# Designs tried in a protein design run: peptides against a protein of PDB entry 3HUF. Part 50

Target 1, 320 residues: chain A of PDB entry 3HUF
Amino acid sequence: MWIIEAEGDILKGKSRILFPGTYIVGRNVSDDSSHIQVISKSISKRHARFTILTPSEKDYFTGGPCEFEVKDLDTKFGTKVNEKVVGQNGDSYKEKDLKIQLGKCPFTINAYWRSMCIQFDNPEMLSQWASNLNLLGIPTGLRDSDATTHFVMNRQAGSSITVGTMYAFLKKTVIIDDSYLQYLSTVKESVIEDASLMPDALECFKNIIKNNDQFPSSPEDCINSLEGFSCAMLNTSSESHHLLELLGLRISTFMSLGDIDKELISKTDFVVLNNAVYDSEKISFPEGIFCLTIEQLWKIIIERNSRELISKEIERLKYA

## One batch from the design tools (peptide; made by RFdiffusion4, then SolubleMPNN)

Design b2_p13_1_s3 (from b2_p13_1, 5 letters changed)
Fold by OpenDDE base, seed 1:
Structure b2_p13_1_s3 (fold): chain B 320 residues (1-320), chain A 13 residues (1-13)
Amino acid sequence: as target 1 above (320 residues)
Amino acid sequence: DEIEKELKKEEEE
């Protein structure tokens, strides 16, 4: 989201969130969803037009800002952005920090991009929320992204957390739920005058973790917790691979259970399978190797004695 | 009130 602040109290000492939309900026406009009042004698009654575009698909992957367009409204002294005069037809900006000078005003409007990028684990939830979140200037998507700041957990009562949720947690992504999204949708008007009124996602996250026994106390409890162990994984999911890497595992990949030879078994402590393969091929597992699902592995790693637990399971199968 | 007064003065300039 774009946030504006200004020097010299020209924004009345307030920070403001700018959602996608068009704003007339000037001395003689009233603050609302389409106007920004700026208090200075050096600023025209109607000085500039700001237009913030909705997020692009690229913005989801890069964490880049919504495009910020500035047009001078035929003022005597023009408008500058980052010390450059705005062109006659307006200019568009993708920089995360904009210093906007209106006319000869000695104080600048400082626009900065607050990165918020929401990944969804569920395509149905993405379909439900994407439009509303995009209207808040929040990029959304399903795929893993290094720009992801928040992850929407699907609340299916009584189900294990998904691999996506596990990975989001270990990546220290703020896990949120539909209740937070609903709250975000309601505050759009209230944050116009005070950007500090933006809902704290960390409080939502803390509540999720506190109320769900499927999470460890912190990501740090699990990161590198299995250092020194080796696993083989069916090459099915990049998220699964990255999850296992964050656990500190040495990972070998295979394409089928038939690729698990004596050499691989000799170098591997356990095999990680997805649920579908585990359930369908359980009778065909190679002898002398411990096979488990990611969900079964997760149940082990959230325990305080995870290393001892996994060692016992590995030993149990070596002597069986 | 002061901001509104300043705005009114600036409308007259």
Scores: peptide ipSAE 0.031, ipTM 0.587, DockQ to the pose 0.135
Fold by OpenDDE base, seed 4:
Structure b2_p13_1_s3 (fold): chain B 320 residues (1-320), chain A 13 residues (1-13)
Amino acid sequence: as target 1 above (320 residues)
Amino acid sequence: DEIEKELKKEEEE
C-alpha cells in the first residue's frame, strides 16, 4: 500500500494510506476519499492530483508498487517528485519512495510503498476477495511468489492444513484468514486520517498459530529439521517440492510408483505421495520403504522428536 | 519580502 507522511506537520502529523483512486491535493481541500489537505501557505488551494492505479499482475510477482501518477494543477511553482519537476501532462512513478515537493513548501510529502502481496490457497477465495483487495492497492494471486507477504489460509472445518499453508508458514509468510480480510475491507474509511488504524496482520497470524495445533511454534523448528534424510516424491507439485527442500531433504522425483526401483529405494529414506496416489495405491507400495503423504509428514514434522519418529518408521519398514 | 509577496499572491489564486 502507498503511505504518505509529511514533514513540518503539513499533514497534521498523521500518516495516510492512499488506496487506488484519484486525490486532489491542496491547502483548501477537506480530507476525504478523494482529497488530501496539506497545511502550508506555500501550497496552492488545489495544487496537485495524485492518481494511484490498481495493482498489475506483474506487481504480484515483483512486489512493486501500484503506479503513482502525479500531476501539477497548473500551479505557479509547480510540483517536484524526487527533485524533478513534474511535467505538464503528469508523470508516473514506480519507485517505492517518493519525495513530493509542492511548490516552494520547505516540507515534503514522503510517499512510501509498504509491500503487501496476498497469496490465496484456492481460486474460490481469490475470486471472492481479489477485487476488494485490488481496490486497496494489494496485489493478489494463487501462484507462489517471492513477493508474497501474506497468505490466506482456507479454514475448512476439520481438514488438515494444505501444502500451500505449510509452505507459506515455512517461508515465513504471514498467514491470515477470512476474518482479517473482512476487517481489512471495513477499515478503508477509517485509515484516511490515520494509517495506524490498519489491522495488524501479525496479531492475526499469532492468533491463528496459537489456536491451531497443526502449526509448530515457529518455522525455525521445522526448517532443515530433516537435514540428512532423503526422500522421493511424485513429480506433481512445485509447492510440495519447495516444502520438502525447506525441511532440508534431499529429493528425488519419480513419475509413477513403478519407477521406484531398488536403486532409488537404496538412496531414499521415505517416499512422499499425494493423498490420491496414497489412497489408490496402498496395496501396491514397494516393500521395504516408508510411504507417507505430505500431511502425514507434516504431522511428524511438528513434533519435537520428528527425526526420531521418522527414523523409527524407516527402521521398522527396512527390517520388517 | 518578495517571497512573502509571491506567497500572498498564491494565497489569492
Scores: peptide ipSAE 0.041, ipTM 0.720, DockQ to the pose 0.070
Fold by OpenDDE base, seed 2:
Structure b2_p13_1_s3 (fold): chain B 320 residues (1-320), chain A 13 residues (1-13)
Amino acid sequence: as target 1 above (320 residues)
Amino acid sequence: DEIEKELKKEEEE
């Protein structure tokens, strides 16, 4: 989201969130959803127009700002952005920090981009919320991205958390739920004059972890917890692979259970399968190897004695 | 004084 602040009292000492939209900036305008009052004798009645575009698909992957357009409204002393005069037709900016000088005003308006990118676990939730979040200037998507700051957990009552949620947790992404999204959708008007009224996602995240026994106390409790063990997995999910890497596992991949030969068994402590393969092929599992699902593995990983639990299961099958 | 005079003209526009 874009936030503006100013030196001195020209913005009345307030920080303001600018959502996607158009704003007239000047001395003789009233603060509302489309106007920004600036208090200085050196600023024209209507001085500039700010236009903030909705997020692009690229912004989701880069964490870049919504495009910020500035146009001078034919003022005598013009408008500058980052010490450069704004062109007659207006200029567009993709920098995360903008110093906006209106005419000869000795104080600048400082615009800065606060990065927020929300990943969704399922397409249905994305379809429901993406439009509203984009109108807040928040990029949204389904795919994993290094720019993602938040992850929306799907609340299915009584189900295990998804692999996406597990991975988001281990990546230290802030996990949020539908309740937080609902709250975000209602605050749009209240945060116009006070950016501090933006809801704290970290509080929501802490509450999710505290109230759900499927989460460990911290990601650090799980990261590299299985260092020294080796697994084989079906080459079906990149997210599952990255999850297993964060656990510190050495990973081999295979395309089918028939590819699990004596060589693979000799170097592998256990095999990780998806639920569909586990349920369909459990009768055909190779003898002498421990097979489990990611969800079964996660249940072991969240325990304080995860290494001992896995070791016992591996030993049990070697002597059976 | 000149800057104030110019600013007053922008106040009248």
Scores: peptide ipSAE 0.039, ipTM 0.719, DockQ to the pose 0.064
Fold by OpenDDE base, seed 3:
Structure b2_p13_1_s3 (fold): chain B 320 residues (1-320), chain A 13 residues (1-13)
Amino acid sequence: as target 1 above (320 residues)
Amino acid sequence: DEIEKELKKEEEE
């Protein structure tokens, strides 16, 4: 989201969130959802127009800002952004930091981008929330992204957490739920005058972790916890692969269970399968190798003695 | 002096 603050008292000492939309900026406007009052005699009654675009798909993957357009409203002394005069037709900016000078005002408006990118685990939830979140200047998507800051967990009572949730946790992404999204949808007006009123996702995350025994105490407890072990996995999902990498596993990939030969078995401590393959093919598992699902692996990893547990299972099947 | 006059004119706009 874009946040503005200003030097001196030209913004009355307040920070403001700018959501996607158009704002008239000037001395003689009243603060509302489409106007930004600036208090200076050196600023025109209606000085500039700020237009913030909704996030692009690219912004979801890059964590880049919503495009910020500045147009001077034909003022005598013009408008500058980052010491450059704004062109007559307006200019668009993708920099994360904008120093906006209105006319000869000695104080600048400082706009900065606070990155927030929300990944969804479920396409139906994305479909439900994406439009509203985009109107907050929040990029949304389903795919893993290095720019992801938040992850929406689907709360199904009594279900195991998904691989996406596991991976999001290990990536130190802030896990949130629909309750937080609902809260975000209500704050749009309240944060106009005070950007600090933006709801803290960390509180939601803390509550999720505290109330769900499927989460370890910290990502650090699991990261590299299986260093020195080797696994084979079916080439199914990027998230599954990345999850296993974060555990410190050496990973070999295969396309089918039939590709698991004696050589692979000799170099592999265990095989990780998705639930569908595990359930369908459990009768045809290669002898002498430990096969488990990611969810079964996760249950072991969250234990304090995960390495010992894995070792025992490997040994049990080597001698069976 | 001209800058001050111009600033004063913007105060009136």
Scores: peptide ipSAE 0.041, ipTM 0.717, DockQ to the pose 0.064

Design b2_p13_1_s4 (from b2_p13_1, 7 letters changed)
Fold by OpenDDE base, seed 4:
Structure b2_p13_1_s4 (fold): chain B 320 residues (1-320), chain A 13 residues (1-13)
Amino acid sequence: as target 1 above (320 residues)
Amino acid sequence: DEIEKELEEEEKK
């Protein structure tokens, strides 16, 4: 999200979120969803127009800011952004930090991009929330992104957490839920005067972790917890692969259970299967190898003695 | 004072 603040109390000492939209900036405007009052004698009644665009698809992957357009409203002293005079037709900016000088005002408006990029675990939730979140200047998507800051956990009652949720947790993404999204959608008007009124996603995350026994206390408890072990997995999910990598596993891939030969077994401590393959192929599992689902693996990983538990299962099946 | 006068002149346009 774009946040503005200013020196010299020209914004009344308050920080403001700029959602996608158009803002008239000046001395003689009233703060609302489309106006930013700036208190300085050196600023025109209507000085500049700020236009924040909705996030692009690229912004979801890059964590780049919503495009920030500045137009001077034909003022005598003009408008500068990062010490450069804004052109008569306006200029667009993709920098994460903008110093906006209105006329000869000795104090600048500082606009900075606070990265918020929300990944969804399922397309239904994305379809429900994407439009509203985009109107908040928040990029959204389904695919894994290095720019992802937040992850929406789908709360299906009585289900295990998804691989996406597991991976989001391990990569230290802030996990949020529907309650946070609902709250985020309602604060749009209240944050006009005070950006600090934004809901604390970290508090939401802490509450999710505290109230769900499927999460360890920290991602650090799980990261590299299985260092030195080797697994084989079906080449089906990139998220599953990345999850297993974060556990410190050496990973071999196979296309079918029939590809699991004696050589692979000799180099592999256990096989990770998806639920569908695990359920359908239970009868045809190779002898002498520990086969489990990623959800079963996760249940072991969250235990304090995860390495011991896995070692016992490996030994049990190798020497049975 | 000069800036205020210049702004007052802009306010009349």
Scores: peptide ipSAE 0.056, ipTM 0.800, DockQ to the pose 0.062
Fold by OpenDDE base, seed 1:
Structure b2_p13_1_s4 (fold): chain B 320 residues (1-320), chain A 13 residues (1-13)
Amino acid sequence: as target 1 above (320 residues)
Amino acid sequence: DEIEKELEEEEKK
């Protein structure tokens, strides 16, 4: 989201969130969803037009800002952005920090991009929320992204957390739920005058973790917790691979259970399988190797004695 | 004062 602040009390000492839309900026406009009042004698009644575009698909992957267009409204002294005069037809900006000077005003409007990028684990939830979130200037998607700041957990009562949720947690992504999204949707008007009224996602996250025994106390409890162990995994999911890497595992990949030879077994402590393969091929597992699902592995790693637990399971199968 | 005068001239255009 774009946030504006200004020096010299020209914005009345307030920070403001700018959602996608068009804003007339000037001395004699009233603050509302489409106007920004700037209090300075050196600013025209109607000085500039700001237009913030909705997020692009690229913005989801890059964490880049919504495009910020500035047009001078034919003022004598013009408008500058980052010390450059705005062109006659307006200019568009993708920089995360904009210093906007209106005419000869000695104080600048400082616009900065607050990165918020929401990944969804569930395509149905994405379909439900994407439009509303995009209207808040929040990029959304399903795929893993290094720009992801928040992850929407699907609340299916009684189910294990998904691999996506596990990975989001270990990546220290703020896990949120539909209640937070609903709250975000309601505050759009209230944050116009005070950007500090933006809901704290960390409080939502803390509540999720506190109320769900499927999470460890912190990501740090799990990161590198299995250092020194080696696993083999079916090459099915990039998220699964990254999750296992964050656990500190040495990972080998295979394409089928038939690729698990004596050499791989000799170098591997356990095999990680997805649920579908585990359930369908359990009778065909190679002898002498411990096979488990990611969900079964997760149940082990959230325990305080995870290393001891996994060692016992590995040993149990070596002596069976 | 000069800026105010210049702004007033813009308002008349």
Scores: peptide ipSAE 0.056, ipTM 0.802, DockQ to the pose 0.059
Fold by OpenDDE base, seed 3:
Structure b2_p13_1_s4 (fold): chain B 320 residues (1-320), chain A 13 residues (1-13)
Amino acid sequence: as target 1 above (320 residues)
Amino acid sequence: DEIEKELEEEEKK
């Protein structure tokens, strides 16, 4: 989201969130959802137009800002952004920091981008929320991204957490739920005058972790917890691969269970499978190797003695 | 002072 603040008292000492939309900026406008009052004699009654675009798909992957357009409203002294005069037709900016000077005002409006990118675990939830979140200037998507800051967990009562949720947790992504999204949708008007009123997702995250025993106490408890072990997995899920990497595993990939030869078995401590393959192929598992699902692995990893538990299972099957 | 005068002239528009 874009946040503006200003030097001196030209914004009345307030910090403001700018959502996607158009704003008239000037001395003789009233603060509302489409106007920004700036208190300076050196500023025209209607000085500039700010237009913030909705996030692009690219912004989701890069963590880049919503495009910020500035147009001077034919003022005598013009408008500058980052010491450069705004062109007559307006200019668009993708920098994360904008120093906006209105006319000869000695104080600048400072706009900065607060990165927030929300990943969804399923397409249905994305379809439900994407439009509303985009109107808040929040990029949304399904795929993992290095720019992802938040992850929406679907609360299914009695279900195991998904691989996406596990991975999001280990990546130190802030896990949120639909209740937080609902809250975000309601605060839009309240944050116009005070950007500090933006809801803190960390509280939601803390509550999720506290109330769900499927999460370890911290990501650090699990990261590299299986260092020194080797696994094989089906080349089916990027998230699954990255999850296993974060556990410190050496990973070999295969395309089918039939590709698991004696050489691979000799170098592999266990095989990680998705639920569908595990359930379908239980009878076809190679002898002398420990096969488990990612969800079964997760249940072991969240235990304090995860290394000992894995070692015992490996030994049990080598001697069976 | 000149800036204030120019702004007073714009206030009259």
Scores: peptide ipSAE 0.053, ipTM 0.794, DockQ to the pose 0.065
Fold by OpenDDE base, seed 5:
Structure b2_p13_1_s4 (fold): chain B 320 residues (1-320), chain A 13 residues (1-13)
Amino acid sequence: as target 1 above (320 residues)
Amino acid sequence: DEIEKELEEEEKK
């Protein structure tokens, strides 16, 4: 989201969130959803127009800012952004930090981009929330991104957490739920005057972890917890591969269960399967190797003695 | 004072 603050008292000592939309900036406007009052004698009654675009799909992957357009409203002294005069037709900016000078005002408006990028685990929840979140200047998507700051877990009561949720947790992404999204949708009016009123997702995250026994106490308890073990997996999902890497596993990939030969078995401690393959092919598993799902593996990893539990299970099947 | 006068002239447009 874009946040503005200013030197001196030209913004009355307040910070403000600028959501996607159009703002008239000047001395003789009243602060509301479409106006920014700036208190300086050197600023015109209506001085500039700020237009913030909704996030692009690219912004979800890069964590880049919503495009910020500035137009001078034909003022005598003009408008500058980063010491450059704004062109007659206006200019667009993609920098994360903008110093906006209105006329001869000795104080600048400082606009900065606070990155918030929300990944969804469920396409249905994305479809429900994406429009509202985009109107807050928050990029949204389904795919993993290095720019992802928050992850919306799917709340299915009584179901195991998804691979996406597991991976988000290990990546130290802030896991949130629909309650936080609902809260975000209500704050739009209250944060006009004070950007500090924006809710902190960390409280939501702490509550999710505390109230759900499917999470370990910290990501650090699981990261590299299986260092020294080797697994084989069906080459189906990138998230599953990255999750297993974060556990410290050496990973071999195969295309079908029929490709699991004696050589692969000799180099592998266990085979990780998705639920569909596990359920369909349970009767045809290769002899002498431990096969489990990612969800079954996760249940072991969250235990304090995970290495001992896995070792015992591997031994039971190698000597059977 | 000059800036105030210049702004007052803009306010009349």
Scores: peptide ipSAE 0.054, ipTM 0.796, DockQ to the pose 0.059

Design b2_p13_2_s1 (from b2_p13_2, 6 letters changed)
Fold by OpenDDE base, seed 1:
Structure b2_p13_2_s1 (fold): chain B 320 residues (1-320), chain A 13 residues (1-13)
Amino acid sequence: as target 1 above (320 residues)
Amino acid sequence: DEFEELLKKIEKE
């Protein structure tokens, strides 16, 4: 989201969130959803127009800002952004930090991009929320992105957490739920005057973790917790691979169960299977190695003696 | 087997 602050109390000492939309900026406008009052004698009554676009798909992957357009409203002394005079037709900016000088005002409006990108685990939830979140200037998507800051957990009561949720947790993304999204939708008007009124997603996250025994106490408890072990998996899920890497596993990939030969078994401690393959092949799985699902592995990792449990099973099968 | 017991526990959850 875009946040503006200003020097010299020209914004009354307050920070303001700018959602996608158009704002008339000037001395004699009243603060509302489409106006920004700036208190200076050096600023025109109506000085500039700010237009913030909705996030692009690219912004979800890059964590880049919503496009910020500035137009001078034919003022005597113009408008500058980052020391450059705004062109006659206006200019668009993708920089995360904008110093906006209105006329000869000695104080600048400082606009900065607060990165917030929400990944959804569920496409239905994305479809439900994407429009509203985009209107808040929040990029949304389904795919993993290095720019993701938040992850929406699907609250299916009684189901195991998804691989996406596990990975989001280990990546130290803030896991949120629909309750947080609902709350975000209500604050749009209240945060106009004070950006600090933006709800803390971290509190939502803490509540999710506290109330769900399917989470470890911290990501740090899990990251590299399986260092020294090796696994093999089907080359079907990049997210699963990344999850296993964060656990500290050495990973081999195979294309089919038929590729599980003596060589693979000799260098692999266990095989990770998806649920469907596990259910079908568990009974016919090669001797001398065990298989498990990511969900089973996750539940094992939550156990205090996870390394011991895995080690004992490896030893049992190697000496059998 | 502690591991098998754990897996059985996990399967029941």
Scores: peptide ipSAE 0.262, ipTM 0.892, DockQ to the pose 0.005
Fold by OpenDDE base, seed 3:
Structure b2_p13_2_s1 (fold): chain B 320 residues (1-320), chain A 13 residues (1-13)
Amino acid sequence: as target 1 above (320 residues)
Amino acid sequence: DEFEELLKKIEKE
């Protein structure tokens, strides 16, 4: 989201969130959803127009800002952004920091981008919320992104957490739910005057993980917890691969169960299978190595003696 | 086997 603050008292000492939309900026406007009052005698009654675009798909992957357009409203002394005069037709900016000078005002408006990118685990939820979140200047998507800051967990009562949720947790992404999204949708008006009123997702996250035995105590307890072990998996899930990497596992990939040969077994401690393959093949699985699902592995990792449990099973099968 | 017992526990959940 874009946040503006200003030097001196020209914004009345307040910070403001700018959502996607159009704002008339000037001395003789009243603060509302489409106007920014700036208090200076050096500023025109209507001085500039700010237009913030909705986020692009690219912004979801890069964590880049919503495009910020500035147009001078034919003022005597113009408008500058980052010491450059705004062109007659306006200019668009993708920099995360903008120093906006209105006319000869000695104080500048400082705009900065606070990155927030929300990943969804479920396409139906994305379809439901994407438009509203984009109107908040929040990029949204389904795929993993290095720019992802928040992850929407689908509350299915009685289901295990998804691999996406597990991975989001280990990446230290703030896990949120639909209640937080609903809350975000209601705060647009309150944050116009005070950007600090933006709801903190960390409280939602804390509540989700608090007393939930499906989560480990911290990501740090799990990251590299399986260092020194080797696994093999089907080359089908990038999220699963990344999750296993964060656990510190050495990973080998195979294309089919038929590729599990003596060589692979010799260098692999265990095989990770998806639920469907595990259910069908666990009975006919090669001797001397065990297989498990990622959900089973996750539940094992939550156990305090996870390394010992895995080690004992490896030893048992090597001497059987 | 503690591991087998754990897996059985996990499968029942």
Scores: peptide ipSAE 0.258, ipTM 0.891, DockQ to the pose 0.005
Fold by OpenDDE base, seed 4:
Structure b2_p13_2_s1 (fold): chain B 320 residues (1-320), chain A 13 residues (1-13)
Amino acid sequence: as target 1 above (320 residues)
Amino acid sequence: DEFEELLKKIEKE
């Protein structure tokens, strides 16, 4: 989201979130959803127009800011952004930091981009929330992105956490829920004058982790926890692969269960299967190696003795 | 087998 602050008291010492939309900036406007009052004698009554666009799809992947347009409203001394005079037709900016000088005001408005990109675990929740979040200047998507800062966990009662949720946790993404999104949607008006009124996503995350036994205490407890072990998996899930990599596993891929030969077994400690394949094949699975689902593996890595459990099972099957 | 017991526990959840 875009946040503005100012030097001196020209913004009354407050930070403000600028959501997508158009703002008239000047000395003689009243703060509301479309106006920013700036307190200085050197600033025109109506000095500039700020226009913040909704996030683009590219912004979701890059973590780039919503486009920020500045237009001078034909003032005597103009407007500058990053020491450059704004053109008569307005200029658009994609820099994460903007120093906006209104006329001869000795104090600048500092606009900075606070990155917030929300990944959703499922398309249904994305469909429900994307429009509202985009109107907050928050890029949203389903696909994994290095720019993601937050992950929406789907609360299906009685279901295990998804691979996406597991991976988001290990990536140290702030996991949030629908309650946080609802709260975030309601504060839009209250944050006009005080950006500090934004709900704390980290507190939401802490509460989710504390109250759900399917999460380890920290990502650090799980990252590389299985270093030195090797697994094989079906070449079907990129998220699963990335998850297993973060656990420190060496990963081999196969196309079918028929590819699990003596050579693969010799260099692999265990096989990771999806639930459907596990349920169908667990009874007929090759001897000398064990298989598990990602959900089973996840529950094992939460155990304090996960490495010992896995090691003992490997020894039992390969060296007994 | 502690591992088998754990898997059985997991399957019941």
Scores: peptide ipSAE 0.263, ipTM 0.892, DockQ to the pose 0.005
Fold by OpenDDE base, seed 2:
Structure b2_p13_2_s1 (fold): chain B 320 residues (1-320), chain A 13 residues (1-13)
Amino acid sequence: as target 1 above (320 residues)
Amino acid sequence: DEFEELLKKIEKE
């Protein structure tokens, strides 16, 4: 989101969130959803127009700012952004920090981009929330991105957390739920004059983790917790692969259960299967190695003695 | 077997 602050008292000492939209900036306008009052004798009654675009798809992957357009409203002394005079037709900016000088005002308006990118676990929730979040200047998507700051888990009461949620947790992404999104949707008007009224997602996250026994105590307790072990998995899930890598596992891939030969077994401690394959093949699985689902493995790594549990099972099967 | 007991616990949850 874009936030503006100013030197001196020209913005009345307030920080303001600028959502996508158009704003008239000047001395003789009243603060509202489309106007920014600036208190200085050196500023025109209507001095500039700020236009903030909605997020692009690229912004979701880069964490870049919504495009910020500045136009001078034919003022005597013009407008400058980062010490450069704004062109007659206006200029567009993609820098994360903008120093905006209105006329001869000795104080600048400082615009800065606070990165917030929300990943969704499922397309249904994305379809429900994306439009509203984009109108807040928040990029949204389904795919994993290094720019993602927040992850929306689906509240399914009594279901296990998804692989996406597990992976988001280990990446130290702030996990949020639909209740937080609902709250964000209601605060748009209240945060216009006070950016501090933005809900704290980290507090929401702490409450989710505290109240759900399906989460470990911290990501740090799980990252590399299985270092030194080797697993094999079906070459079907990239998210599952990345999750297992964050656990510190060495990973081999296979295309079918028929590819599990003596060579693979000799270098592999256990096999990771999806639920459907596990349920069908558990009984017919090769001797001398065990298989787990990701869900089972996740529950094991939550245990304080996860390494000991896995080691004992490997030893049991080697001597059986 | 602590591992089998854990798996049985997981299956019941």
Scores: peptide ipSAE 0.255, ipTM 0.890, DockQ to the pose 0.005

